Peptides against a protein of PDB entry 3PUK. Designs and how they scored, part 43

Target 1, 227 residues: chain A of PDB entry 3PUK
Amino acid sequence: ERGLKSVVWRKIKTAVFDDCRKEGEWKIMLLDEFTTKLLSSCCKMTDLLEEGITVIENIYKNREPVRQMKALYFISPTPKSVDCFLRDFGSKSEKKYKAAYIYFTDFCPDSLFNKIKASCSKSIRRCKEINISFIPQESQVYTLDVPDAFYYCYSPDPSNASRKEVVMEAMAEQIVTVCATLDENPGVRYKSKPLDNASKLAQLVEKKLEDYYKIDEKGLIKGKTQS

## One batch from the design tools (peptide; aimed at target 1 F107 C120 R125)

Design b2_p18_6_s4 (made by RFdiffusion4, then SolubleMPNN; from b2_p18_6, 9 letters changed)
Fold by OpenDDE base, seed 5:
Structure b2_p18_6_s4 (fold): chain B 227 residues (1-227), chain A 18 residues (1-18)
Amino acid sequence: as target 1 above (227 residues)
Amino acid sequence: DELAERKKKLKEFNEEAK
């Protein structure tokens, strides 16, 4: 029951499905590449049916309008996913669905949020950031969705220093989402490496954890837990 | 704080969406 997959599912159920649940209402759920993997890792289609999802659609693909149904967008806050969403609702005459509930897996940049707000705010019934930016693999194992992380983090080429920092930042952010999902503030432990990447990442994680819990929804500052 | 501002922004947005 305490497996990471079950925890993630419970988080999604509470933060997404319970949040937009209406009795007797079915929704179409739109997923992107990341959320497809995420849901596939922690639930079954039967679970989604129980949550009022009639069908799952890929946000990147052209889809036929179902104007009488509301859509649940569970997507990453990326330009690609947001652009696909905007294509669904950007034109009043070409709305694919009745309304939209948007749940981002991570913090949505202001630029993207403003773009959404300016284009189709009237079509949106809910917009929420749930901060789940990892894929649970096993009970206590997860993967980060950071492209080229290995390449940049372990590159000895000084020309990659800037990209390395960006990747490290992204990794740290995703690790914080894991901690938030598990409701933990862990004492960060790491194995030192020649390039000191682990220590740098640990420092970033610690900093972000502090920031997160200082201003979390509960207003609580948690002490460090064992991890 | 950026996070606090973001939360506030989303809260306001959702209130307007109701």
Scores: peptide ipSAE 0.390, ipTM 0.887, DockQ to the pose 0.764
OpenDDE base, seeds 1, 2, 3, 4: peptide ipSAE 0.387, 0.382, 0.382, 0.380; ipTM 0.883, 0.886, 0.882, 0.882

Design b2_p18_7 (made by RFdiffusion4)
Pose (drawn by RFdiffusion4):
Structure b2_p18_7 (pose): chain A 227 residues (1-227), chain P 18 residues (1-18)
Amino acid sequence: as target 1 above (227 residues)
Amino acid sequence: SALEEHAKELEEFNEENE
């Protein structure tokens, strides 16, 4: 099947689970709010065992150290989600697991990355960005994770216009992970209609996905595709 | 680009850890 959640599942399995899967052994997977919704979206937690995950736990709430099991961190590049990881490795009196495998749902800001590039410890065996920043709500419908996006797009023009851009970029980069997961580099068009916001956004997506496929690293897609 | 630099940093970071 080619359901949207099937496509995403095929990505997570190959880009995350298989990428650190050691045939004979199992791992503990850690999730933040987003990755929880993402995984609950495209599979049942039963399917995880077959993928090398024996226990899933919330990265937010404190956990008991299992210093003989390796950890699979499947999280978003969020200050909260990352600060929690730094609690397990490095500063201080650490550690909590035998090894760390970090998989970011999206590009990691240099600011956050530095905070973990230091307290690195030999533990962090891997740090990848898989570029999945959306929810496969239905086999043909997707939703983003841009909190309070509607309000910050149609609010007046007061003080909180600086946030509008923050929301506009968040939508753009997040939409780009939708195209990248579908292995599509589509042409961009907007409606040129009410308030003309699709124009500003269409430009951001166009610019960002040009920069994106200048880096992919999957090497499957470059230049505009038939979409 | 900034993203290219970031991708390179990640590659180097992973290589150092291997």

Design b2_p18_7_s1 (made by RFdiffusion4, then SolubleMPNN; from b2_p18_7, 6 letters changed)
Fold by OpenDDE base, seed 4:
Structure b2_p18_7_s1 (fold): chain B 227 residues (1-227), chain A 18 residues (1-18)
Amino acid sequence: as target 1 above (227 residues)
Amino acid sequence: SELEKRKKELEEFNKELE
């Protein structure tokens, strides 16, 4: 059983593929490091073909233009991925694809979002943020994509305090995306540690959950659940 | 909230893209 994988796939189908689906239209899909792992974890190439994806390309790689086809960018909202997108469409004379559908796996920072709007708006047909910033491993197991999370969260070095906060923020965001994907508003539980990392993370998660459910797609505030 | 602001911004942006 792959419950979480199935849920994630269903979410992607609904939020991404159904959102940009056009009858008879094939798209090139551009993936980054995270979304490559994400899709690999919950679908097969045949599944993507069924969703109208003809080929998958790595956004970081040099690619030949396919100017007659629209591109589906399913990418993380990182400077690297966004910069690669901008290179594809930043120049009118060097557009790699006909148009772009952009789906971010998480909230795109204002700086990056504004940069996209300013540079490539004419090439964009859709821009959406979805809430999937985790890799499903098993039916109910997932991995957070937060580099150096372990090191910074458990580092007693005060010099890492700032970075620790950033990491915790990222972890909290991803936990919330899991909850959102699973349509759950959990009561956050934790065991305190000497460094009080669990408590801090719990606070961040609770705050972000509140924010999410206040402005979710359904406009509903759900009660506490257990997950 | 940032989410609320972004939601509105995206709605407006996507409307312009149509």
Scores: peptide ipSAE 0.435, ipTM 0.903, DockQ to the pose 0.754
OpenDDE base, seeds 1, 2, 3, 5: peptide ipSAE 0.419, 0.429, 0.426, 0.425; ipTM 0.899, 0.901, 0.900, 0.901

Design b2_p18_7_s2 (made by RFdiffusion4, then SolubleMPNN; from b2_p18_7, 6 letters changed)
Fold by OpenDDE base, seed 4:
Structure b2_p18_7_s2 (fold): chain B 227 residues (1-227), chain A 18 residues (1-18)
Amino acid sequence: as target 1 above (227 residues)
Amino acid sequence: SELEKRKKELEEFNEEAK
């Protein structure tokens, strides 16, 4: 059955592997915690080999330089992952790889992106945000990678209000990435009782969907679809 | 929007990277 896993894989194949593919070229792929889970959920090592990946390395680990090979960084736009990338290419004398292709799973904050541009721009052959910030579990099921989402969203403690908003934003963003991956612009439906969380999330999703589809990859405005 | 700005920025960045 062709489900969400297949859709996600096709998206990654098109947005990442096809985008940086060069005939006869093999790359080392660097993954972080999220992208490790993501790829593990939707492909096998043999699939990656077919896409020209020789080996997968954990970006967080100290790695031996392979200066003759280009590296494909498929990572989340987090300070931790970006810092690891910067360590790989930040020094002219200590570049671990020949060059880098960077594919972020989501929008990279300006602060991080600016750091990359300032220190490693000459080492980067491609930088792209592909908007996949979820883990497919089953054909139609996915998991949002938002730490403590349940706790903060449903916590009655007012002291968690700020964190709750952050979590809601993150969830909304990831839902939008799902929609983008599935090429759907859904009309958001929710049940707000007993908490206002669903309503707030719905509003955030709607807003973000509008922003996304106004300036999507094809420059098209898509109509609402059913969720 | 932030997305528009980033899209343009990435386009410019990638063109320079060629």
Scores: peptide ipSAE 0.457, ipTM 0.907, DockQ to the pose 0.720
OpenDDE base, seeds 1, 2, 3, 5: peptide ipSAE 0.448, 0.445, 0.449, 0.450; ipTM 0.905, 0.904, 0.905, 0.906

Design b2_p18_7_s3 (made by RFdiffusion4, then SolubleMPNN; from b2_p18_7, 6 letters changed)
Fold by OpenDDE base, seed 4:
Structure b2_p18_7_s3 (fold): chain B 227 residues (1-227), chain A 18 residues (1-18)
Amino acid sequence: as target 1 above (227 residues)
Amino acid sequence: SELEKRKKELEEFNKEAE
């Protein structure tokens, strides 16, 4: 049993593939660095074929237009990925694909979302945020995709305080996405360290969990569960 | 909340796209 990998795959299947599925329709799927790792961790190419994906392309690369096919963008809400998307659809004459389905792995910042709306709205058939910002490693193990998290969180250098906060926020957000994926609202437990990083992270997670489950996909407020 | 606002915005966006 793949455990968390299976859960993640089921989430992606439901939130992404089932959401945009049309009978007899094949799509090109565009991935970025994170989603490449994510899908690689929880599925095989054969699984994607079964979901109507004919080919996977790297969003960062220059690609030949396939104007007769719709594209499924499964990407992180980063400037780099969004900019690549915008290049694909930003020009009326240079659209690479017939239309786009966009699924962000996390909350897309307003600045990026506004750019998309302003330039490519007519090309987009679907846009969703599916809240999967982690890589499943094993049945119950996952990796957070937060660059330099260890360094900044545990750095005693005050000059890193600002970056530390950013990292903590990112970690908290990703933990919430794990909880959302697992459909759990855990009571956060931590062991505090001298730098109080665990406490800060716990507070952030709790706050974000509250916000998420107040307005979850089903509009339900879930009680606390055990982590 | 930001999430609530975004949820509504996406609903409107997707509705318009249909």
Scores: peptide ipSAE 0.410, ipTM 0.893, DockQ to the pose 0.720
OpenDDE base, seeds 1, 2, 3, 5: peptide ipSAE 0.404, 0.405, 0.409, 0.405; ipTM 0.889, 0.891, 0.891, 0.892

Design b2_p18_7_s4 (made by RFdiffusion4, then SolubleMPNN; from b2_p18_7, 6 letters changed)
Fold by OpenDDE base, seed 1:
Structure b2_p18_7_s4 (fold): chain B 227 residues (1-227), chain A 18 residues (1-18)
Amino acid sequence: as target 1 above (227 residues)
Amino acid sequence: SKLEERKKKLKEFNEEAE
């Protein structure tokens, strides 16, 4: 049983591949560091071929133009990934691909989104945020992609307090994406530690879950579920 | 509110792209 991996794959298949699928059309897929790990965790290359992906490319690498093919960008909403996208389509005369479908793994900041709209809107056929910012490891195990999380969360230095807060916010957001992917509103459980980081994180998760489900497309607030 | 606003913007953007 694949468990969480199958759920993640199902979400990606529905939210990304089915969304941009055209009969008989093959696409080049561009991945960044995070989405490479994400797809590697929940699918095989054969699965991507079945979804109409002929080749996967690293967005950070210098790539040769394939002007007759459309590109599927499955990337994180970071300045680095966005800048690479802009390089592919920033010049009207030297577009690397025929058109772009962009799927962000998380909320794209307004500054980056506006930059994309201003520079490359004519080249974009679809832009969507799918809200998957975690890596499934096993059937019920996942990891968060927050750099230096361990260092800042467990730092006894008060000077790191502000940075610690930012890291915990990012972690909480990613945990909420897991809950959204699993379509659940779980009760938060944690083990207390001397630094009380687990309690703070739990509170942030609860708050963010509440905010997320208040905006649910169905206008329904889900009750707490078991997790 | 932020999520709703983003959904609206993306919807409008995608409609213009079609």
Scores: peptide ipSAE 0.281, ipTM 0.847, DockQ to the pose 0.689
OpenDDE base, seeds 2, 3, 4, 5: peptide ipSAE 0.280, 0.275, 0.276, 0.275; ipTM 0.849, 0.845, 0.845, 0.845

Design b2_p18_8 (made by RFdiffusion4)
Pose (drawn by RFdiffusion4):
Structure b2_p18_8 (pose): chain A 227 residues (1-227), chain P 18 residues (1-18)
Amino acid sequence: as target 1 above (227 residues)
Amino acid sequence: SHSIERPEPEDEELTEPL
């Protein structure tokens, strides 16, 4: 099947689980709020065992160290989600697991990355960005994770316009991971209608996905596709 | 973008599913 959640599942399996899968052994997977919703969206937790995951745990709440099992961190590039990882490895009195495999849902800010590039420890065996920043609500419908996006788009023009841009970029980059997961580099068009916001956004997406496919690294897509 | 990839040391011990 080619359901939207089927496509995403095929990406998580190959880009995450298979990428650190060691045939004979199992791992513990750690999730933040977003990745929980993402995984619950496109599979049952039963399917995870077959993918090398014996235990899934919340990265937020404290956990008991299992220094003989490797950890699979499947998290978003969020300060909270990352600060929790740094609690397990490096500073201080660490560690909690035998090894660390980090998979970011989206591009990791240099600011956050540096905080883990230091307290790195020989543990972090891998750090990848897979670019999946959306929820496959239905086989043909997707939703983003841009908190309070509606309000910061139609609010007046007061002090909280600086956040509007933050929301506008968050939507743009997050939409780009939808195209990238679908292996599409579509042309961009907007409606040029009420308030003309789709124009500002259409430009951000156009610019960002040009920069994106200048780096992909999957090498499957470059230049505009038939979409 | 960011990536880190380090070789995994050889190990004879294995973890069973819990």

Design b2_p18_8_s1 (made by RFdiffusion4, then SolubleMPNN; from b2_p18_8, 8 letters changed)
Fold by OpenDDE base, seed 5:
Structure b2_p18_8_s1 (fold): chain B 227 residues (1-227), chain A 18 residues (1-18)
Amino acid sequence: as target 1 above (227 residues)
Amino acid sequence: MFEIDRPEPEEDETVEPL
C-alpha cells in the first residue's frame, strides 16, 4: 500500500509539475508556509529538481528578481500569499519573473481571483486549483492546517461560536481534499461525546463530499466507501 | 474551480536588425 505521502506527491506531480512542464525549462518555485510544509512532508529537493525546479523561494520574503525565469507559485489561496504574488507582478517595471504559473492548494475565493485577474492577468500563464490542503504525516495520518482549531472547537465561550463554525468549515474542506486525493468517498464516523463538535464536523464533511462529487466533471457519483 | 490557460506569447524574436 502506497502511503499517503506517496499519493500526495503523485497528485502534486501530476496536477502541478506535469501541468506546467516544458522540456529544458527550469522554474523558480514560490512556496508559502503551508506548501513548504506540504512539500517537505512528501518529497525531497532532488525530486523537485527532477521536476524542473531549480530554486525554492519563500513567497513572504523579499527576493531578487530573476526576470529571465518563469515562476511556479504553489500557494494557499490566502490574502497574504496572493498579496505577495501581486507584489511580484503588480507593476510592469517591477516584475520579478518572466511569467507565473499559479497552483492553489484549495478553492480560491472569487474576490482573490478577481484581484489577481485585475492586477496581473497578462503575467499569468496558468492558474489552477489542485485541492490539497492537508499535510501527510504517516501512511494514513494527516494534519489539518487550521489556525486555532483546537482553541475554537473546544472553547466553552459562546462568543466564539461564529469563529468555531468558520474553523469547522475550514477543517471540513481540508478533510474533503484528503478524500479527493485518495479518491475516496468514505462513510463519516464520529464520536459525539463529550462535545457535539465531531458530529458537526462530520455533517459538514458529508455535505462537502456530496457537493464535491456532484460537481466533479466526471459525473461519477461515487458510492460511500467503507471507512 | 477556475482555470486560466494562456498560451506563451510568441517570443517576438526581436530580430536584431542586421
Scores: peptide ipSAE 0.091, ipTM 0.629, DockQ to the pose 0.269
OpenDDE base, seeds 1, 2, 3, 4: peptide ipSAE 0.078, 0.060, 0.089, 0.054; ipTM 0.628, 0.620, 0.623, 0.616; seed 4 fails the geometry check

Design b2_p18_8_s2 (made by RFdiffusion4, then SolubleMPNN; from b2_p18_8, 9 letters changed)
Fold by OpenDDE base, seed 1:
Structure b2_p18_8_s2 (fold): chain B 227 residues (1-227), chain A 18 residues (1-18)
Amino acid sequence: as target 1 above (227 residues)
Amino acid sequence: MFSIDNEEEEEEETVEPL
């Protein structure tokens, strides 16, 4: 079986690099914290060079303008990453790059998308969402990049209940992106003890999988896979 | 799924006059 890393790399290659590829054109790639971890888990710098990426930059750092080059933003749909993008293109006279391609790792909220459209629409060649919100560790192992997930899931403090729900929703969304990347609709297995956390997370994942496959353009309800 | 697809504005090569 092709390991999860290879599947993730192939998905990124098809959804991002092949979508914006031009023969003989080099791009600057802008990454955030999550996408830096993601790419480091599934590719090498040589692979990115083969895809027409000459330089990788951190979106959060101050960067010199390279006005003759197009920029590929592979970023999370967060206010922080979006605000950094908007600073690169917010002034007509002070654009850092020639144009932008934007690929979000998840669903971009309408508020952020509308903010981008209002400020920078003429500078954007592509803006797409790719459903990859997990880090492949090994052939059959992945991790979720949810800050403080351990703390909120295992906090005995009742005041953290609302934050625990938000964290569980975010984890469930990321698990659905794994299933979507594998083209799987699995049965979810969990350990019920000592806390109900695994049961709650399983129910959220099942609900979000049902919603995801109902929205799929073909109207084909994908049955549960034997996994 | 939102897509922005803007065609390449052909940069008019401003032929800098010699």
Scores: peptide ipSAE 0.043, ipTM 0.586, DockQ to the pose 0.284
OpenDDE base, seeds 2, 3, 4, 5: peptide ipSAE 0.043, 0.041, 0.042, 0.041; ipTM 0.589, 0.587, 0.588, 0.584

Design b2_p18_8_s3 (made by RFdiffusion4, then SolubleMPNN; from b2_p18_8, 6 letters changed)
Fold by OpenDDE base, seed 1:
Structure b2_p18_8_s3 (fold): chain B 227 residues (1-227), chain A 18 residues (1-18)
Amino acid sequence: as target 1 above (227 residues)
Amino acid sequence: MFSIDRPEPEEEETVEPL
């Protein structure tokens, strides 16, 4: 069985690198916190060199302009990452790179997308969503990158109930991206004790899987897979 | 899912001066 890491790498290679690849051209790649972890989990620097990436830069850091090179932004659709991108291209006189290719790891909210369009649309050659919001650890093991998930899921404080729901939604969304990456519609298994958190998360995942596969243009109701 | 697809302008072959 091809491990989850190899599946994730293949998806990134096809959706990102092959999509913007030009023979003999080198790009600078910009990563955020999540995409740094993601790439570190499924590839090596040598693999990125083979895909035409000369250097990797952290999007949050101040960087010197390299105006002759194109930049590949592989980032999460967050206000922080988007604002860093906008600083690189917001001024005509102060563009850090020749052009931008943007690949978001998940759905980009319309508010963020409209902000990008309004400020720097002329600098963008590609902008796509690739739907990878998880970290592969082993062949059949992955982790979710949801900040404070442990705290809110196990908080006994009733005041955290609304925040717990938001965290559960975010976790469910990331699990659905795993299923989409594997092309699976699994039966969800969980341990219900000592808290109902796993049951609630399972219900959210099932609902989101149903929604995801209903929207899939092929109208193919994919049955439950044995996972 | 949205996409922006802009053709690359033909890079004028900047003849690197020899």
Scores: peptide ipSAE 0.065, ipTM 0.611, DockQ to the pose 0.360
OpenDDE base, seeds 2, 3, 4, 5: peptide ipSAE 0.048, 0.057, 0.064, 0.050; ipTM 0.577, 0.603, 0.613, 0.598; seeds 4, 5 fail the geometry check

Design b2_p18_8_s4 (made by RFdiffusion4, then SolubleMPNN; from b2_p18_8, 10 letters changed)
Fold by OpenDDE base, seed 4:
Structure b2_p18_8_s4 (fold): chain B 227 residues (1-227), chain A 18 residues (1-18)
Amino acid sequence: as target 1 above (227 residues)
Amino acid sequence: MFSIDREEEKEDETVEPL
């Protein structure tokens, strides 16, 4: 069985690197917090070099312009990451790189996408969503990068109910990206006790899976898998 | 899911300062 790390790497390779690869062309890759963790979990620097990445930069840091090179942004669709991208290309005189390829790890909200289009459209060569919002830890193990998920899911404080919902949504979205990465539409099973968290999460995952496969590029509703 | 795909020829034209 191909380990989850290798599956994730292959997906990134095909969806990102192969998509923007040009023979003899080197790119600067910009990463955020999540994608740094993601790539660190499934590849080595040597692998990135083989894919035409000369250097990796943190998108959140101030960086010197390298105007002769194109930039590959592999980032999460967050306001923070998007705002950093916009600073790199928002002004013609202040462009840090020659052009941008953007690959989002998840669904980019229309608000963020519209902000990008309005400000930087001419600098963008590619903009795609690849839907990998999890970190492979082991061959069959992954983690969700949801801040304070444990705290809000298991908080006895009713004041955290709204935050719990947000966390559950984020977890469900990331689980769907696992399913999408594995090309599976599983039946969701859960333990209902002691808390209803698992049932709520299951329902969210099921709903999001349905939505995902209805809106997939193939326009196909994938049937439930045996997983 | 959305995509922006610009061809290379359009790539060079859009990078040139207007």
Scores: peptide ipSAE 0.043, ipTM 0.568, DockQ to the pose 0.268
OpenDDE base, seeds 1, 2, 3, 5: peptide ipSAE 0.045, 0.041, 0.037, 0.037; ipTM 0.577, 0.578, 0.552, 0.551; seeds 1, 2 fail the geometry check

## One batch from the design tools (peptide; aimed at target 1 Y212)

Design b2_p19_3 (made by RFdiffusion4)
Pose (drawn by RFdiffusion4):
Structure b2_p19_3 (pose): chain A 227 residues (1-227), chain P 19 residues (1-19)
Amino acid sequence: as target 1 above (227 residues)
Amino acid sequence: SEEFEEDVEEWEKKLEERE
């Protein structure tokens, strides 16, 4: 099947689980709020065992150290989600697990990355960005994770216009992970209609996905595709 | 690890090209 959640599942399995899957052994997977919703969206937690995951736990709440099991961190590049990882490795009196495998849902900010590039420890065996920042609500419908996006797009023009841009970029780069997961590099068009916001956004997506496929690393897609 | 060092180099390249 080619359901939107089937496509995403095929990506998570190959880009995350298989990428650190050691045939004979199992791991503990850690999730933040987003990745929980993402995985619950495209599979049952039963399917995870077959993928090398014996236990899933919330990265937010404190956990008991299992120093003989390797950890699979499947999290978003969020200050909260990352600060929690640094609690397990490095500073201080650490560690919690035998090894660390980090998989970011989206591009990691240099600011956050530095905070873990230091307290690195030999543990962090891998750190990848897989670029999946959306929810496969239905086999043909997707939703983003841009909190309070509607308000910051149609609010007046007061003080909180600086946040509008923050929301506008968050939508743009998040939309780009939708195209990248579908292995599509589509042409961009907007409606040029009420308030003309789709124009500003269409430009951001156009610019960001040009920069994106200048890096992909999957090498499957470059230049505009038939979409 | 070799894999981590490679990923860091790839990440730095991505950061530079997006800047």

Design b2_p19_3_s1 (made by RFdiffusion4, then SolubleMPNN; from b2_p19_3, 10 letters changed)
Fold by OpenDDE base, seed 3:
Structure b2_p19_3_s1 (fold): chain B 227 residues (1-227), chain A 19 residues (1-19)
Amino acid sequence: as target 1 above (227 residues)
Amino acid sequence: SEEFEKDLEKYEEKKKKLK
């Protein structure tokens, strides 16, 4: 069986690099905090060079314009990352690059998407959501990127209940992206704990899996698999 | 671009199905 890292790399290669590939064209790639970790976990710089990436830059940092080159934004759909993109292509500033290809790691909120459309739609060549919101560690091990998940999930303070729901939602979403990447629709299994967090999370995952496969690009609802 | 318009259509369709 292929390791999770190779599966993730293959997904990125097909969904991002192959999608925006133009023969003889080099691009600058812009990464945020999450996508930096993601790519570092599953590829080398030599791999990116082979995919037509000449340089990688951090989207949060101030950068010099390279107006003759197109930019590939591989970023999370967050206000911070989107705001940095808008600074590069917004009508109020000179464009940093010739054009933009945008690939979000997850579903982009309507508010952010509308903001992009309103300000810099003419500069965008492609905009897609690829649904990879996890970091591969080993063949069957991955890390969820949900800040303060431990704190809120196990907090005895009732005032944290709302935040707990938010983090569990985020965790469930990321688990679904793993399943999607592996092309699996598993029967959800969990170990019961005193706070019943595992049961709640399992229910969220099941619901989101159903939603995901209903909207699958192939329009196919997959049956439950053993995973 | 024409490609971007297709991406927008796909995006809107996906969002509609999620609601």
Scores: peptide ipSAE 0.173, ipTM 0.755, DockQ to the pose 0.713
OpenDDE base, seeds 1, 2, 4, 5: peptide ipSAE 0.019, 0.168, 0.019, 0.172; ipTM 0.515, 0.750, 0.464, 0.751; seeds 1, 5 fail the geometry check

Design b2_p19_3_s2 (made by RFdiffusion4, then SolubleMPNN; from b2_p19_3, 10 letters changed)
Fold by OpenDDE base, seed 4:
Structure b2_p19_3_s2 (fold): chain B 227 residues (1-227), chain A 19 residues (1-19)
Amino acid sequence: as target 1 above (227 residues)
Amino acid sequence: SKELEEDIKKYEKKKEILK
C-alpha cells in the first residue's frame, strides 16, 4: 500500500474500473503501448479479471469484432490511439463492439475529443480523462513517457530549443500526474545544472500543479453518462 | 511490460470464445 505501484493501481481501479462497473457485465479492454506498460507495472491479468475484464487487446492490432460486448478503452490521448478507436466505431459497418467506455491517461486535446464526438458519439457511454501519464517502477520510482527527453534537454544545438520546450512541458505534465496520483502538492526542489533545465522544469511543474489542483484535482469527465 | 504483452497474445487466440 505504500508503494507507488499500489497507489497507481488503486487510482486506476477507482477512476476506471469502478467508474464503468456494471454487475455481471464483462468487458473487453483495449490498451495501447503506454497503458500496456502501465498496467503491466502495477497489476496482473487476474486483477483485471476481478475488475470485470474478460480479455485485453492491443488497440493498434487488427481485431475481430465482438459486437455483443462493450469495450473499455484505456488509452493515451494520442492521434494514433484515437485513430484506432475511430476505426472501431467510426462507421456502423466497422463497429467492433457494442459500446465504448473511454478513459484517457491524460487530458485529451479538444481537437481529438471533437473528432471522436463527431464520428461516434452514439457509441460512447463514458469518456473520462484521468491523470496517469507515468510508469511506476518501484515504490518510490517512476518513469516518464517523454520520447528523447534527455537528448533534447541536454542538446547544445539551438535548433532543438523549440523541441526542448515541448519536452519539458510534457515532463512537467507527467510529474504533475504523479503528484495527483499520490494526492500530493509538493514544493518543488531541484539541483542546478549548467543548462538550468532543472529550474525551468521546476517552474513548469509548479505552475501546472497550481492549475491542476485548482481546476481538475480528480480528473475531467467528458462525454455521456453511463447508461 | 512483457507480462501483459504475452497475455494479449494469448487472449487474441481465444477471441472466438467471446463470440
Scores: peptide ipSAE 0.016, ipTM 0.447, DockQ to the pose 0.019
OpenDDE base, seeds 1, 2, 3, 5: peptide ipSAE 0.008, 0.014, 0.014, 0.012; ipTM 0.340, 0.424, 0.423, 0.401

